# Peptides against a protein of PDB entry 3S8F, part 48

Target 1, 157 residues: chain A of PDB entry 3S8F
Amino acid sequence: VLTLFVAVPSLMTAFTVAASLEFAGRLRGGRGLFGWIRALPWDNPAFVAPVLGLLGFIPGGAGGIVNASFTLDYVVHNTAWVPGHFHLQVASLVTLTAMGSLYWLLPNLTGKPISDAQRRLGLAVVWLWFLGMMIMAVGLHWAGLLNVPRRAYIAQV
Target 2, 166 residues: chain B of PDB entry 3S8F
Amino acid sequence: DEHKAHKAILAYEKGWLAFSLAMLFVFIALIAYTLATHTAGVIPAGKLERVDPTTVRQEGPWADPAQAVVQTGPNQYTVYVLAFAFGYQPNPIEVPQGAEIVFKITSPDVIHGFHVEGTNINVEVLPGEVSTVRYTFKRPGEYRIICNQYCGLGHQNMFGTIVVKE

## One batch from the design tools (peptide; made by RFdiffusion4, then SolubleMPNN)

Design b1_p11_3_s1 (from b1_p11_3, 5 letters changed)
Fold by OpenDDE base, seed 3:
Structure b1_p11_3_s1 (fold): chain B 157 residues (1-157), chain C 166 residues (1-166), chain A 11 residues (1-11)
Amino acid sequence: as target 1 above (157 residues)
Amino acid sequence: as target 2 above (166 residues)
Amino acid sequence: SAEDRLKEMFE
């Protein structure tokens, strides 16, 4: 039971990031309960990528609590559920954050701004990546719940 | 201006903090719900039992695969299983339908998995430790044992079979 | 079905 308290620092981090996003959105003219979201720079892949990573990390974090639960871990351990969790935590948040960082870093390092074509391509890449990862993650979690083992090429189901 | 911004930030942080705490309780509630509705399917962990992996093949209940299945009571059996690189012994494991089976699983070499298809049996097998799993097979037939923990070059082909007889 | 089998596994 005490293991669940490990989630508290993570939640604190999450709300500070969310608060920063809301503040930024409101500074950009967003109004109301949800208007600040629309005001965020969704045309910038350097912004979109890490935000999509954060969105993927939310269910991943919930899965972390499941994996840390003694009784629930028995159900999911060493099944396809586990790599599903990894794809949300590493292949989504970490990877998308890295991708987004590159979209910011490269123009700053080279002194050359990205072209509009590159920007649009970048947006397509990060959205498609997110979509693919979500499909894969849902599939893996679902398969895991159906007792499909990890690290195996065959399964009964 | 800075003061106004500070107050606004505090309000947002308080809102998100409240949301975060609410979600924490939701997650706890979900765990409680799943436990309340699905506790019957969870096999509790046994007490820690140790064995010497260097001698487990030479002496003790795992030494002879032909004597691995031991009747311990009416309609109750203990099966001493070795998971090794790369297979299981005995193989096949033959048990009667409807009997309570206690699997005592250990490894003489590296960590392996013991995942029985069609059952909720899924444990890691550590050298020096004995994994205990209790299960009753309701249906006759063959159940495949899969190693779901990487154990070397032959990991992908490490399979066993449990044959449940009527 | 897989779902039915799963239910049986956890009965």
Scores: peptide ipSAE 0.045, ipTM 0.835, DockQ to the pose 0.199; fails the geometry check
Fold by OpenDDE base, seed 5:
Structure b1_p11_3_s1 (fold): chain B 157 residues (1-157), chain C 166 residues (1-166), chain A 11 residues (1-11)
Amino acid sequence: as target 1 above (157 residues)
Amino acid sequence: as target 2 above (166 residues)
Amino acid sequence: SAEDRLKEMFE
């Protein structure tokens, strides 16, 4: 009940953030239905990291509703599905947001901008992290649906 | 200019809210689809039953592993299972093929899991509570019981076996 | 297959 109740405000917040991104993209010269996305600062790891985190959080949020469902939870509870959900929420959103925050915070605190090499490295790190996390998350969710147990080193499948 | 900007922001927000509403219905549809395809064999929750974990080993239906399997009907059995640190009793659990088995599972110590491979049996076992699971084994053979709830140093080695006889 | 076993579990 609590999860389902919180789901509505969370969705509102998520799409409000998306609206802000659209507005920002359009202010940066993006036009059309999707042109504003391309106009966003994808060359900045401080931007890319949290955005990728948000993208990973979308299926995670949907999974949260599944986990809170009485009938569906029976299918997924204490299977590899649960770690998959956690890795989308914590290891993706929270971690990537933290990483992005560092790319913004440290240069601003020190007054020294990051070098171009550091920027490129940061982008590589963030994208590779996201890619790896998505692969793992998909695998864990899939394994969970196949009844692979959580907290066990063996499985029938 | 400020008014214009505010109006523009509101327009985008309204659009995204409309999209969010649409996505909500999509998610509901996906959940409904999942329910329709994956819940055919769901074991419903039973009646809430309590026991004293401090005495469950000494008295009652869980006290003697030799008496754990009780025939309650021509093709129906009740099995009183203890999940403990670190194993299950009785072990093995021997039941006939094709019989309706009602598992009554509890714990004398800490929380454990009761996950039977090859089946949809997957329940938490709490001290002081009795988990009731109903299942009919259609195939003979051995089914491994796995503890999927961390219960201590020996958690990873906590296994049981259900032997289904022809 | 794993998928077949899964179907058997939930039938």
Scores: peptide ipSAE 0.024, ipTM 0.803, DockQ to the pose 0.194
Fold by OpenDDE base, seed 4:
Structure b1_p11_3_s1 (fold): chain B 157 residues (1-157), chain C 166 residues (1-166), chain A 11 residues (1-11)
Amino acid sequence: as target 1 above (157 residues)
Amino acid sequence: as target 2 above (166 residues)
Amino acid sequence: SAEDRLKEMFE
């Protein structure tokens, strides 16, 4: 019971970040219920990468609630579901945040801005990474629900 | 303009907090729905039972694989299974169809998995602890046991078989 | 089918 209550501060934190994004978008001229999203700097891989990580983290967080449930964890534990969850949390959020951090950090450390070509390449990299990770994560979660075992090269399906 | 920004942030946070609470209830509802519709075969956790992993191979009910299957009542059996690096004993495990089987599983060495394909049996096996799983095989045939917990260099080859006889 | 097998596993 206490473990499930961890969802409360986690959700509060997540949606506080969302509130910060809304504020930033509105400061950049976005208006309306969703117009602030478009106003965010989607042309900057240093921004896009961690945001995509956060987007991947949302379903991962929902899965975390499932994994924290005693009865539901029995169904999914040590199946392909778990790697699916981890790839959303680590290979998406952490990795994309690290990528985004580098896109910001390296130009600042060297004093040299990235070229337009490098910027476009960076955007392509993070979007393709996100897309591939989402496909893999969905597949792993689906396979896990079909009782495909974790850490095994064979399965019934 | 920090004060103005602070007020604006607070306004947005109130909305998002309300949304977060709503989502919390949605998740709880989804969990409740899933439990109601998909947990008919869930095996609850049993009492914590301990065993000495250093002597489990030499003495006790796990020591002799030939005596691992014990009839405890009419159409009721207890099977003492060892998961070890890298296999299971007894192997194969032979049980009758339709009987209630209580698996008592432990390890003499490291943590292993006990995943029986075609069933909802899926537990971790810890040295020093006994995992208890109750299951009734409705179909005769062979069921493969897979180790789904990394246990060393031979992990990928660690398999067992349950043979259900008519 | 995989779905049918899944139902059998968790009955």
Scores: peptide ipSAE 0.055, ipTM 0.834, DockQ to the pose 0.189
Fold by OpenDDE base, seed 1:
Structure b1_p11_3_s1 (fold): chain B 157 residues (1-157), chain C 166 residues (1-166), chain A 11 residues (1-11)
Amino acid sequence: as target 1 above (157 residues)
Amino acid sequence: as target 2 above (166 residues)
Amino acid sequence: SAEDRLKEMFE
């Protein structure tokens, strides 16, 4: 019970971030229930990268609740489920945030904006990274539920 | 207008509350699914049992692999297993089909894993502690034991075998 | 095989 209570501040943070995105979208002219999403700067890899990381973090957070459960952890511990969780939390959110931060930092440090070609390449990299991570994460979680062990080169399935 | 401002705030709050509630149900559904599919395999943690890893090879029930399988009752056995760098003993572990097997697993050196393919047996083995797992093999044959906790240079080749006899 | 050699070394 106490362990699951830890999820409360995490959920609060997630929803406040979402609210911030809504606010930003509405400031950019988005209206209606979902129009604010379209109004967000999806042409900027510095924005898209961390947002995609956040999206991957949602199922990862759900997995965190599972991993923190004593009874459920017995099922998933030291299986492919665990690295699947890691790749959502670290290799997606943290890595994509770092990538996005770089797209913000370098132009600001040099005083020179990125070229349009660099921007498009950045968008491609970020989206492909996200797609690959989602495929891998789903596969790892699925394999984990099938009792595929982590840190092993073989599996029973 | 204070009234208009309050109405706007309430609308946003209702929307995000609805979303949060929906996500809560998603999480509960995921947990429920996992429980529904795996509850039968959940083994509660037992009492903490300790052993001296420095002497476990020389004395006690783990010292002699030939005496590792102990019949404790009708159709009931206790198997004292050592996970070490880099293997398991006894190897193979021979047990009868349909018998209740209590595995008592410990390590004389570092942390290892004890993952039995084809079963829900999956525990970490800590030096100084005894992992207890109870299982009944319904099917005869060979079951591979896999170390799923990194334990050194030979980790990837650390395997054992459980032979279930009719 | 390489795997067999490693097993022989660590078993």
Scores: peptide ipSAE 0.000, ipTM 0.806, DockQ to the pose 0.021

Design b1_p11_3_s2 (from b1_p11_3, 6 letters changed)
Fold by OpenDDE base, seed 3:
Structure b1_p11_3_s2 (fold): chain B 157 residues (1-157), chain C 166 residues (1-166), chain A 11 residues (1-11)
Amino acid sequence: as target 1 above (157 residues)
Amino acid sequence: as target 2 above (166 residues)
Amino acid sequence: SAEDRLKELFE
C-alpha cells in the first residue's frame, strides 16, 4: 500500500513541469485557459519532442500504478502489457527528450543554426515517432490484457 | 505589479493542483474498472514455501514425474511441476476436467515463467521457492505452457502441455 | 535455422 506513495513526488514533478509550460506560454502572449498552449513554440522540434514525451508519460505513469498494484500486477505481469509500459516510459519520454535535446544541442555545439528543411524534417520525425509509439503502446497494452505473453513469439490469441 | 503577478501565479497553481487531484481520482477509477472487469477469478497468492533446488530432482514430490499428479481429495489434485532449462515436467500434465488442480511449481536451475494459455495462470518460478496456483479446467483439451521469463538460449522454445481429459 | 537447432538441442 505504501508503494503508491511514490506517485506523490512524480505528481509534484508533473505539476512543476506543467506550470513551467504555462508560464512560458503566457510569456509568449498566450491568453485564457488554453491559449497559452497555442503560444508555445510548436514549430521547434527541440520543444515538441520532449512535450510529446511528457504526453506519452502520463498514461505510462498510470500504468506504473497498475504495475505496482498487487492484484492488478497479477493480470499484467509478464504479458505484452509490460513492454507496452516500457515503450511509453523509455521509448517515448526518454527517447523523445533525447531527440529533442539533440535538436538544441547540435546547433549550439557547432555554432550553425538548423536549416528550415532540417527543422521541418525534425518535426516530422518526432511526430511520427510519437504516433508510432502510441500505436505500439496501445497495441501492446491491449494484447497484454488479452493475456499475450511477453518474451514469446507465440500466443493463443 | 509584483502583487498582481503573484495572484495570477497562485490562481494557476490552484488550477493545476485541482487538475492533479482530479487525475488521481481518474486513476483510481481506472484501477477499479480494471479490477472489476479483469480480476474476476484471480488466484490469490499462496504462502511462501521454500525448497532446496539442489535436491528437488532427487528427493521429494518433484523427483518422479510419473508421480507428479497426486489426488488429494474428491475431484481435487495436486500437481508437482518442475520448470527447468528448457522444459516442464511432467510433460504432458494430465488432469481431469472439472477437478480442482493445485499446481506446485518450482525450478532446479534458474527463474522461469509458467504461463498457461487459455487460463489466468501466469506466475514466475524461482529456484528455492514453490509457486502455488489453483485452477479448475472447465473445458477439455490441450493447454500450452509458455515460459515468459528469459531463462537462456532455449527460452523461446520452452513449452509444456496440460491435457485436460473428460 | 538457429531456432530449429535450439529445438533439437533443448527439447
Scores: peptide ipSAE 0.006, ipTM 0.792, DockQ to the pose 0.020
Fold by OpenDDE base, seed 1:
Structure b1_p11_3_s2 (fold): chain B 157 residues (1-157), chain C 166 residues (1-166), chain A 11 residues (1-11)
Amino acid sequence: as target 1 above (157 residues)
Amino acid sequence: as target 2 above (166 residues)
Amino acid sequence: SAEDRLKELFE
C-alpha cells in the first residue's frame, strides 16, 4: 500500500493541470459543471493534441498503479499489457504534446500563422492519432489480460 | 480582484486534489478487493537464491539435462531449467500430471523470459539468480515455453516444451 | 486580461 503513494505526486500534477483547464474554460465563458469544457479552444491543434494526450494518460496512469503493485504486476508483467501501458504514456501523452508544441512553436518562430487548411489537417491528424492509439492500447491491455506475452510473435489465444 | 482570482483558483485546485485523493483510494480499494477475492494464490517471491552463471553449465543440478527432473517426494518434483541463447534445457521437460512441480530456472548468459502458455507461469530469468516457480499441471499435454524478454538475434525463435504425461 | 493572455498562449 505504501508503494502506491508514489502515485500521489503524479495525480496531484495531473489534476492540477485539469484544474487549470477548468479555469481556462471558465475564463472563456464556459459555465456549469461541464460547460467550461466546450469553451476550450478545440479548433486549435496546439491545444487539442496535448489535451488528448492527457486523456490517454488517465488510463495509463491507472495502469501504472497496477504495474507498481507487486501482486498485480505478477499478472501483467511482460505481457501485452505493458506495451499497452507505455503506448498511452509515451506514444500518446509525450508524442501528442510534442505535436501540439510544434503547432505553436513553428508559427511563432517563423512569424507565419498556419493556414486554415493546415489547421484542419492538424486537427484531423491529432484526432486520428489519438483514436488509433486508443484502439491499440485497449487491444494490448486486453491481450495482456489474456496472457499474451510481449516480445513474442505468437500467443496461445 | 487578484485576491478573488487566487481564491477561485485555490477552490478549483482543492476540488481536483480531493478528486485525486479519492481516485487513489479507489485504486487501493480495487487492489485490496483483488487480493481479498484471489483464491488461486499468488506465487510470492521466495528467498533470493544465487548461482554462478559461469559454472552453472559444468557443475551443479543444471549441468546435466538428463538429471534435471528430480523427484523430491511423493508426487513432488523439482525441475532444474536453464534458459540460454537460444533455448531451454531440458527440452522437452517431462513431468507427470497432477504432480507438484517446482521449477528452478536460471541462465548461463543473459536475461531471458520463462512464459509457459496455458499457465500463470511467467518469470524473468537472470544470470546469477534462480527463479523458483511452483505449479501443478492439471491437464496432460504439451505446454509451450516462450521467451518474453529480448535476449538477442535468436530471441524470436527461443521456445521450449513442457510435456505433461498422464 | 487573463483571457487574452490565455488566447495568446494557444495562438
Scores: peptide ipSAE 0.000, ipTM 0.792, DockQ to the pose 0.011
Fold by OpenDDE base, seed 4:
Structure b1_p11_3_s2 (fold): chain B 157 residues (1-157), chain C 166 residues (1-166), chain A 11 residues (1-11)
Amino acid sequence: as target 1 above (157 residues)
Amino acid sequence: as target 2 above (166 residues)
Amino acid sequence: SAEDRLKELFE
């Protein structure tokens, strides 16, 4: 019971970040219920990468609540569900955040801005990474619910 | 400017906090739905039972695979299973169809998995602890046991078989 | 300003 209450501060933190994004978008001229989203700097891979990581982290967080449930963890533990969860948390959020950090850090450390070609390539990389990771994660979660085992090269389905 | 930003952030946070609370209930509902649709016959956690992994092969109910299947009552059996690097004993495990089977599983070496395909049996096996799983096989045939916990170089080849007799 | 700081972070 106490473990499930961890969801409360986690959600508060997550949506506080969302509130910060809304504020940033509105500062950049976005208006309306969703207009602030479009106003965010989607042309910068240093921004897009970690945001995509956060988006992947949302379903991962929901899965975390499932994994923290005693009864539900029995169903999903050591199935393909778990790798699906980890790929959202580590291979999406952590990895994309690291990518985004590099897109910001390297230009600042060297004093040389990235070229437009490099920027476009960076955007392509992070979006393709996110897309591939989402496909894999959905597949792994689905397979896990079908009782496909973790750490095995064979399965019934 | 910083003060204005702070006030604006607070206003947005109120809305998002309300949304977060709503999402909390959504997640609770999803958990309930998942439980209702994907859990049939959840095996509750048993009492913590300890065993000495250094002697489990030499003495006790796990020592002789020929005596691993013990009838404890009418249509009721206890099966003492060892998961080891890299296999299971007894192998195959032979049990009758329709009988209530209590698996007592432990390891003499490292942590292993005990995943029985076609069933909801899926537990980790820890040296020094006994995992207890209760199951009734309704269909005769062979059920493959898969180790789903990395246990060393031979992990990928670690399989067992449960044979359910009519 | 907060807006300027945000722009600086993502230039």
Scores: peptide ipSAE 0.000, ipTM 0.782, DockQ to the pose 0.011
Fold by OpenDDE base, seed 5:
Structure b1_p11_3_s2 (fold): chain B 157 residues (1-157), chain C 166 residues (1-166), chain A 11 residues (1-11)
Amino acid sequence: as target 1 above (157 residues)
Amino acid sequence: as target 2 above (166 residues)
Amino acid sequence: SAEDRLKELFE
């Protein structure tokens, strides 16, 4: 009940953030239905990291509703599905947001901007992290649906 | 200018809120699809039943493993199972093929899991509570019981066996 | 304005 109650405000917040991103993209010259996305600062790891985190959080949020369902919980509870959900929420959103925050915070605190090499390295790190996390999350969710147990080193499948 | 900016932001927000509403229905549809495809044979939660974990080993239906399997009907059995650190009793659990089995599972010590491979039996076992699971084994053979709730140093080695006889 | 602040932030 609590999860379902919180789901509505969370969705509102998520799409409000998306609206802000659209507005920013349009201010940067993006036009059309999707042109504003391309106009966002994808060359900045401080931007890319939290945005990728948000993208990973979308299926995680949907999974949260599944986990809170009485009927569906019988299928996914204490299976590999649960760690998959956690990795989308914590290891993706929270971690990537923290990483992005550092890319913004440290240069601003020190007054020294990051070099181009550091920027490119940061982008590589963030994208590779996201890619790896998505692969793992999909695998864990899939394994969970195949009834692979959580907290066990063996499984029938 | 401030008013214009505010109005523009609100317009985008309204659009995204409309989109969010549409996505809500998509999520509901996905949940419905998942229910339709993965919930066949779901074992419903049983009646809330309490026991004293401090005495469950000494008295009652869980006290004697030799008396754990009780025939309650022509093709119906009740099995009183203890999940403990670190194993299950009785072990093995022997039941007939095709019979309706009602598992009554509890713990004398800490929380354990009761996950039977090859089945949809997967429940938490709490001290002081009785978990009730109903299942019919259609295929003979051995089914491994796995503890999927961390319960201590021997958690990873906590296994049981259900033997289904023809 | 809010628009100007947003523009400055994402330039």
Scores: peptide ipSAE 0.008, ipTM 0.770, DockQ to the pose 0.011

